# Designs tried in a protein design run: peptides against a protein of PDB entry 3ESW. Part 211

Target 1, 322 residues: chain A of PDB entry 3ESW
Amino acid sequence: NNIDFDSIAKMLLIKYKDFILSKFKKAAPVENIRFQNLVHTNQFAQGVLGQSQHLCTVYDNPSWHSIVLETLDLDLIYKNVDKEFAKDGHAEGENIYTDYLVKELLRYFKQDFFKWCNKPDCNHCGQNTSENMTPLGSQGPNGEESKFNCGTVEIYKCNRCGNITRFPRYNDPIKLLETRKGRCGEWCNLFTLILKSFGLDVRYVWNREDHVWCEYFSNFLNRWVHVDSCEQSFDQPYIYSINWNKKMSYCIAFGKDGVVDVSKRYILQNELPRDQIKEEDLKFLCQFITKRLRYSLNDDEIYQLACRDEQEQIELIRGKTQ

## One batch from the design tools (peptide; made by RFdiffusion4, then SolubleMPNN)

Design b2_p25_5_s3 (from b2_p25_5, 14 letters changed)
Fold by OpenDDE base, seed 4:
Structure b2_p25_5_s3 (fold): chain B 322 residues (1-322), chain A 25 residues (1-25)
Amino acid sequence: as target 1 above (322 residues)
Amino acid sequence: KEEIEKLLEELGKKVYLEQRLKELK
């Protein structure tokens, strides 16, 4: 009796699919109680939940995508992508084109579009006057600044003319298309929206130690790829731990389809104490939020995402980003 | 029955992981 191994494999895969799908059904009462207790008792868990409520959904705005695409020099971007793809991309298939697009968007954003703002230029003295600016502190937004989701305004005095310059820290990424300046927060916020506007799967990565970046899901590489707009960096997750010798405790990725602890991708050395939450509770929290984000998805979408999640978890355990 | 179902799930996971490991190569 020739054992039909293919039939057995298919049957086992169906059973595994059903098992995976069962994990994404509505949370049991005990899980809801655990979740509520965790977010009420643990400040770090509250922070992760609060960030997920914003970062997981805010960038899924078709109106914003249209505004982004109308604002960017698409002709220049695609010209450069096509040029780089024509050199090396033809042998690797069509899926690599998106990697070239993300690399060009990194270049375009840093070189042509957005500016780093350590200190603002003086509104009176004009360009290249930031060196003359003295910080006076921070205050709340005025009536105009408050229209653009501004939580804080940094206040600077010009040492040359004595005038005050305001640097509002806008959280509205559409306002950032106008201002075209900021620090890591503004860079990552707008760049996340830019990548989303091209229809890409993107996550916002929050690091507890005051840095933020993106991850893009490469269909060519079949994994989440580190993307830092500030650094014009693609697939260099080691830059923080190795190149910067940065000490870090937590890196949490926020996307439309889930929340994931990606600390193992980025924290390669000099790990700070992970004392803000129990590891099991953080894992539970991320899984619980992810489950909620997927409630409206069909079984095939849930299964595909679960497969992606499992691959990522294997990658994070093996340390094989290459 | 429950034991067999668990075994089938474990085997399904192994088959799945083996397929995915082949795709990652």
Scores: peptide ipSAE 0.187, ipTM 0.803, DockQ to the pose 0.607
Fold by OpenDDE base, seed 2:
Structure b2_p25_5_s3 (fold): chain B 322 residues (1-322), chain A 25 residues (1-25)
Amino acid sequence: as target 1 above (322 residues)
Amino acid sequence: KEEIEKLLEELGKKVYLEQRLKELK
């Protein structure tokens, strides 16, 4: 009797699909108890939960996407993308166009649109006066700054004129479209919104050691791609560990469809102790939050995302990002 | 029955992974 291997394979794949879908059903009471205990007792877990409540949903705002698209020079962006695509992209198919778009958005954002602000310019002395600024510390926002989700304001004194300049750390990305300046937090916040405004699958990556960046899901590469707006970097996850020799413990990616520990993609050497949470508890936490984020999705969406998740896990284990 | 279903799920995962590994190549 010739074993119909194709029929067996199809049956097994159906059973696997059913199993995957079963994981995204309502959490069991024991899982809810474990989750509540974990976030109540572990500060790192509480931090990850708090970040997920903001970062996983805040960028899915159609009104913000419209404002972004109205603010950017789309004619310039698409002209540049079309120009680069015309050189090399036609042979690789339509999916590579989006990679060219993300690369141009990185260029445009860093070169034409946004500014790094180590210290603000003096409001009295004008442009290019940041060298004269002395930090006095940080304070809470005033009434005007508070309108734009400002958590803290850095205070600077001008050594030349003695006037005080405020550098509010705005968390409202729409305000950042106006101010067009900041550090890694403001850069990543606004750039995440920009990428989302083009309809892209984007994650916000938080590193415990005070850096943040994006990941974009490339349909051409069929994987999550490192994107750092500060560095104008595309697909260079090694830059932190290797080029900067940065020591890191945790990198957590936050997207609309999930929370993922992506530390293995970025922490290639100089790993710091992962002592903030048990590895099993972190894995459980990320899976539990991801399950909640996918609760309203249909079976096909859940299955497609689960396939993507498994592919990413294989990639992270094999170290074959390239 | 439950044990067989679990084994079928585990085998299904292996088949899935093997297919994906062929596509990455």
Scores: peptide ipSAE 0.231, ipTM 0.833, DockQ to the pose 0.593; fails the geometry check
Fold by OpenDDE base, seed 5:
Structure b2_p25_5_s3 (fold): chain B 322 residues (1-322), chain A 25 residues (1-25)
Amino acid sequence: as target 1 above (322 residues)
Amino acid sequence: KEEIEKLLEELGKKVYLEQRLKELK
């Protein structure tokens, strides 16, 4: 009797689907207790939870997407994307168009739209006066700055005119569409919203060692792709560990569909001690938050995302991102 | 039954991983 191996494989895959779906049902009482104890006893876990409550959902705002699309030069962007797609994209299929779009958005954002602000220009002396600015420290926002989710204002004195210039660190990405300047935090915040406004799957990556960037899910490459707006970088996860020789301990990705420890993608050398949380507890925390983010999804959506998660975990273990 | 179900889940995971590994090659 010839064993129908294909039929057996199909039945096993159905059973595996049911098993995966069972993991995304309501958390057991023991899991809730473990989660509550972890976030109350571990400061790093509390920080990850706090970030997830903001970063996973804040960018899913249709009104913000409309404002972004109305603010960007879409004619220029699509003209450049169409030009690059016409050269090489037809041979690779329609899914590569989105990779060209993200690459153009990186170019447009860095070259045409947003500015790096190490020190602000003097509000009195005008443009190209940042060299004359001396930092005096930081303070809380005033009544106007507080309207735009401002946590800190950097204060600078002009050495030429003696006037004070305020550099508010706005967390409202809509305000950043107006100011069009900042550091890695403002860059990543607004650029994450920009990518989301094009309907893309995007994660915000937080590094414990004071850097932030994005990941975009490429349908062409069928994986998460490193995206750094500050560096105009696409698919270069090695730049921090290798090019910068940066020492790092944790990289955590925050998206609408989950929270993932992506440290293995970016920490290739010079790893700092991972002593802030037990590895098992971090894994549990990320899985628990991810489960909560998926509670409203249907069985097919849950299964597709779980398949994507397993593929990413295999990629991260094998070091085969390229 | 519970042991058989666990075994079927483990086998299903192996089949799934083998298919994904073929897609990554």
Scores: peptide ipSAE 0.233, ipTM 0.829, DockQ to the pose 0.574
Fold by OpenDDE base, seed 1:
Structure b2_p25_5_s3 (fold): chain B 322 residues (1-322), chain A 25 residues (1-25)
Amino acid sequence: as target 1 above (322 residues)
Amino acid sequence: KEEIEKLLEELGKKVYLEQRLKELK
């Protein structure tokens, strides 16, 4: 009797699908208790949860997407994308067009649209006066600044005219479309919204050692791709550990469909102690939050995302960007 | 039997991984 190996393989794949789907069903009472205890007893876990409640959902705002698309020079952007696609893209297929779009958005954002602000210019003396600015410290927002989700305001005194200049650290990305300046936080915040406004699958990556960047899911490369708006960097996850020789402990990615520890992608050397939470508890926390974010999805969507997650975990273990 | 179900799940995972590895070549 010839064993029908194809039939057995299909049956085994169905059983595996059912097993994967079972992990994303409603949390057991014991898992809920473990989650509650973890976020109440571990400050790092509470921080990750708090960030997930904001970063996983805030950028899924259609009204913000419209405002972004109305603000950007779309004609310039698409002209440049079409030009680069016409050179090399036709040989690689249509899916590469989105990679060219992200690369152009990186160029456009850094070169044409947004400005790095180490120190503000003096409001009285005008442009290119930041060299004359002395930091006096930080304070809370005033009544006007508070309208734009401002947590802190940096205060500077001009050495030339003696006037005070305020640098509000706005967290409202729509206000950042007006101000068009900031540091890594403002850059990553607005750039994440920009990528989301083009309908892209994007994650916000938080590094504990005071840096932030994005990941974009490339359909062409079939993986998550490192994207840093500050550096105009595409697919260079090594820049922090290798080029900067940065010491890091945690990199956590926040997206609409999940929270993932991506530390293995970026921490290639000079690893700092991971002493803020047990590794098993962090893994549990990220999986639990991810499960909650997927509660409204159907079985096919859950399975496709789970397959993508498994592929990413294999990539992270092998240390090979495929 | 729960033990057989676990075995089937493990085998299913192996088949899945082998198929994915073939698609990446």
Scores: peptide ipSAE 0.228, ipTM 0.828, DockQ to the pose 0.631

Design b2_p25_5_s4 (from b2_p25_5, 18 letters changed)
Fold by OpenDDE base, seed 1:
Structure b2_p25_5_s4 (fold): chain B 322 residues (1-322), chain A 25 residues (1-25)
Amino acid sequence: as target 1 above (322 residues)
Amino acid sequence: KEKIEELLFKLGLEVKQLLQKQELA
């Protein structure tokens, strides 16, 4: 009896699909209880949930996308992308074009558009006066600053003219299109919106040790790619652990389709204690939030995303064995 | 053949995850 291997393969794929889909069904009462208990008893879990409620959905705003595209020099950007695409000449397919686009957006953002701000320039003395600024502390926003989702304002005094300069830490990315300055938080916030405005699949990565960056899903590479706007970095996940010798405990990625612990991609050495939550509880939390984010998707969309998730998990496991 | 290999890798990952849960229990 010739074993019909094609029939067996089809049966296995059907059973596997059903198994995967079963994980994304409506949460059982016991899972809801576990989730509620976890977020009420564990501060780290509550923080992850709070971040997910904002970061997973805030950038999916068509009005913001239009404002971004109207603000950027699209002619310059596409001219540069087309130029680099033409040089490398490789018929590697249309999917590689988006990698060139992200690389140009990194260049454009850092070199032409946005500025790093350790200290603000003096509002009275003008440009390149930040060296004369003394920090006086931080305070709450005034009435105007509060209109732009500002939680904190850093206060500086000019050593030359004695005037006070305010540096509001705006969380409104549309206001950041105007101010065009900030630290890692402002950089990552606006750059995440910029990438989303081009229709790209993007995640916001939060590191517990005071840094943030992006991930972009490359259709050409068929994986999530590290993207840091502050560093003009593309596909260099090792820069923090190896180049900076940074000690880290948690890296959590937030996207429209899920929340993922991506610590294994970035924490290659000098791992700090992961003592904020049990590993099984963190895994459960991320899966539970991801499941909720996918409730409106059809079975085929759920299955495709689940296959992507499993490929990412395989990648992350292999990276530790190398 | 490629789809079968992919399936086997995914199944292998699930088995590893189950084993890790049992070791932590």
Scores: peptide ipSAE 0.015, ipTM 0.478, DockQ to the pose 0.046
Fold by OpenDDE base, seed 5:
Parts: structure tokens; C-alpha cells; sequence
Structure b2_p25_5_s4 (fold): chain B 322 residues (1-322), chain A 25 residues (1-25)
């Protein structure tokens, strides 16, 4: 009996596709109960859900993308990208160009566009006066600040003139296009929107130990790439654990198409106890939220994303940046 | 398209094998 290997291969591929698609069908009643119980009983799970409801969708705003593109010096950006692309003579064409674009956006954002603000300058004394600022504490936003999704306002007194300066912690990324300053939260928030405005696949990575960054899906590298706007860093996931010797417990990535525990990419040493949730429950939670985010996608889109998910899981297990 | 699907199938098998090894460790 000549085994028709081609027929068997085709049948296996069909069955595999059907199996993958079956995982993204509507959740069974038991899964819904498990999810509800988890988010009601576990504070960490509730936090992840709350973040997903915002971070997975907020950046998919065409009006915001237009405002970003109108605000950035696109002529300078593309001039620099074209210059670097031309030097490397890469026959590999259109896919690598996007990596050069992200690298230039990192440079442009840090060097030309946005500023780090540990302490604000005095509103009265002007530029380079932050050294004279004493923190008085934090308060709620005023009526004007509240228009721009401001959760807290840091209050500073100038030691030179005695005037009070307010540093509102805006979460509205469009307001950040105006203010052009902040800490890791403001940097990551606006930079995530900037990358999205160029039509890129981007995730927001939340670290429990008070840092945030991005991931970009490189079509050239065919993987998720670490991107930190604060550090002007591209594809350096080791900087936190190795260079900073930072202790970390959780890194969770939030994107339009899914929520993923990416801790294995960034926590290479000095791991803190992962005691906020059971590992199985966290895995279930991320998968459940991801499933919900994909409910409107067609079978081909679901299958393509599932294949990308499997590739990422292999990468995270192997510890190899491909 | 068929080559991609074959690669994905192989990848899926590899993922399963790696996950099984981690559960046993």
C-alpha cells in the first residue's frame, strides 16, 4: 500500500488548523466561571484585566494617529531612515526598512522630541531650574488637568523664588505631544502611540517593579523586539536584568491582538518571587483575554496570529533571540 | 502557503515537545 504522504500531510495540516481555530471559539461556560472567579478573587488578575481594557485598544485611534503624524518632523525622520537604509545596501528590501524606522524613531524621540522630567523646571525662573525644586507631595488634578486623563499632580516649591510649580502626570498621549516631558510612563505611553501611528504592531509592556517599555513586531526579524524609548534601546531585553541588575517578578505585554506574559524575555537573573497569582491561573488569564480580543477576527487572521504566538512561545522557552 | 503551513505544523510539534519537557522538569 503506497502511503500517499502528500495526502496525509494535507490532512494533518487541515486538522491542525481546525484544532487551532477551535481554541479561539467562544469560551465554554466553565471557562467563563473560572475567569470571573479569578478576577474577583485575585487582585493581580483584576489589575491585568483592568490594564488590558485600556492598553489593548486605546492606541488604535485613527484621529490620534493623524495628530501624531502631523506633529512629528516626518521629513527629518524619513531622511535619516533613507540614509541609513542606503548605507547597508540590503538586498533584503522592504522588511528591514521598518527596523531602521523604529531605530530612527527611538533616536528622534529621545534626542529631538521628548525630555526626561525627574523634577519640573520652575514656572517662574524658567529653563534649567529643576535643581531648585523641592517636592511638597502629590494631589488630585484641577479642572483643567482633569481634561487630559490626569491621575496625580506632583507639587514642587522653588527654593529660589518660592513659587509653586505643578507637574501633572498626564495619561492622555495627545497632551504629551504638547508637554514634551515626563518619566517612563509618559515616555512609553506616547512612544507606543507614535509606533502605532506608523501602522506597526506594538505591545505595551508593564513590569510590576515600576518600569514600562514597548515591543515591536519586526517582519524582518520575524519576532517581537524589545523597544525602550527612555533608553533609546532596540532589541536589548537584557538591559534590565543584566545591565541594571534589576530584580523583577512579572512583565506583561498588552497589544490589540493579545496579552502575553513576556517575563522570560526580560527576567534573566535576580527573579523575585512570583507569588501574586498561580502560574496556571496567569496563563489561563492571558489566554482568555487574548481569545476575547480576537473574537471579531476571521479564521485566517486567527490562524496567522496563533502561529505567531507559537513561534514566540518557542523563543521564550529556548531563551534564544532568533 | 503550503510551505508556511508545514513550517507551522513542525513548529507546533516542537512547542509541544518543549512544553512537555518543562512540565517534567
Amino acid sequence: as target 1 above (322 residues)
Amino acid sequence: KEKIEELLFKLGLEVKQLLQKQELA
Scores: peptide ipSAE 0.016, ipTM 0.499, DockQ to the pose 0.111; fails the geometry check
Fold by OpenDDE base, seed 4:
Structure b2_p25_5_s4 (fold): chain B 322 residues (1-322), chain A 25 residues (1-25)
Amino acid sequence: as target 1 above (322 residues)
Amino acid sequence: KEKIEELLFKLGLEVKQLLQKQELA
């Protein structure tokens, strides 16, 4: 009896697809109740939800993408990408080109475009005067600063001229294209938008222990790739746990298509207690939000994303990038 | 249920990968 393996495989795939799609159906009333109860009773869950409501959608703005692309030196960027791509002997049209693009964007952003700001320069004394700046504290935004989604303004006094310099912590990434300075928050915020502006699949990764970075989905590597604009880092998820010896508890990735606990990718040692939420509840929360984000997608899109999710989960369990 | 789902996921991925390899061949 010639076992028609192809027919069996096709049948299995159909059943599997149906099974996967069934998970993305509208949430049952019991799931909605569980979700509501979780968000109302657990502060960490509420925080994750709140972040998802912003981070999962804010960067999907075509107007912002246009502004970004008009602001960047695209000629320089693509010149450098093409140069490095050609140097490594790759043929045109390979998915690996996008990896080169992201690497160049990391270089360009850190070296040419954006500045790290521990303290601002004195507005009166000019460049390289940050050493003369004494922090006076933080205050709310003024009327002008408030236009650019500013929650906090750091106030500094110049020890040389005595003038006050304001360092508004802008959350508007378009304003950051003008200011071109900040800390990890501003860096990650704008860089996430930059990557999105090139049509890339990007997630914003929030770490509970006061750091943020990106993930980019590499079509060449067929996985999510760690991207840290502050560090000019590509595919180095170990830098925090190993190189920095950072203690961490939670890393949550926020993208248009889902929310994922990516802690296992980044927390390789020195794990802090994960006591903010039950693991089962966090898993449920992320899945629930992800499901909601995919409600408008067709069955094929849902299935493709589910396959991607499964691959990622396998990666995270195995602790090895395939 | 979770183990079965995990097995189904693994199987589905393996089958998908095999089919993709066959379509590219």
Scores: peptide ipSAE 0.017, ipTM 0.472, DockQ to the pose 0.440
Fold by OpenDDE base, seed 2:
Structure b2_p25_5_s4 (fold): chain B 322 residues (1-322), chain A 25 residues (1-25)
Amino acid sequence: as target 1 above (322 residues)
Amino acid sequence: KEKIEELLFKLGLEVKQLLQKQELA
């Protein structure tokens, strides 16, 4: 009896699709209770939920995308992308063009557009005076700074002129298009918006140990790709654990379509205790939030995303990016 | 039952990936 493998495969795929779609139906009452109890009793869970409410949706703003595209030197960017694509890209097909675009955006952002600000320059003494700045501490925003989603302002005194310089830590990425300076938070925030403005599928990755970066879904590579604007890094998830010898406990990715624990991609050594939440509860939390983010999607979109999620989980287990 | 279903579904995904690769070849 010739086993019709094609027929079996088709049947399995149909049953799989139906099963996946069934999981994305409205949450059972027991799941809602578990979720509510978890976020009310576990501070880490509450933090993940709070971040998801902002990071999963804030960058999906067409008005912001337009402002970004009007602010960037698109002629320069596309000229450079076209140049690199013309060298090697034609052989790999059209999908690789987006990888070249992201690489150029990393270059452009770090080299031409944005500046690292460890300490601000003195507002009175002018450029290249940050060495003369002494931190006095942090305070709340003033009335003007508060307009741009500022939670904290770092205060510095100039050792030369004695004047005070304020360094507002703006969370409004549109304000960052003007200021064009910051630390890892400002870099990642604005760069996430930039990538989204090109219509890319992007996640914001939060590390508990005070770093943040992006992931971009490459259609060419057919996977999530590590992207760090601060480091001008593309597809180098090992840089934190190996190159920096950084100790880490949690890396959580926040995107419009889901929240994913991506710790296995980045925590390759020097793992800190994962004691903030039970692993089962974290898995449940991420799945529950992801389910909520997908409530408005159609069956085909849900199925495609679920296939992508499973591929990512297989990748994370197999360590194939090494 | 859930574990068997999970395995069957993973198998279905692998088959789908194989079929997609064959359509691109």
Scores: peptide ipSAE 0.017, ipTM 0.489, DockQ to the pose 0.460

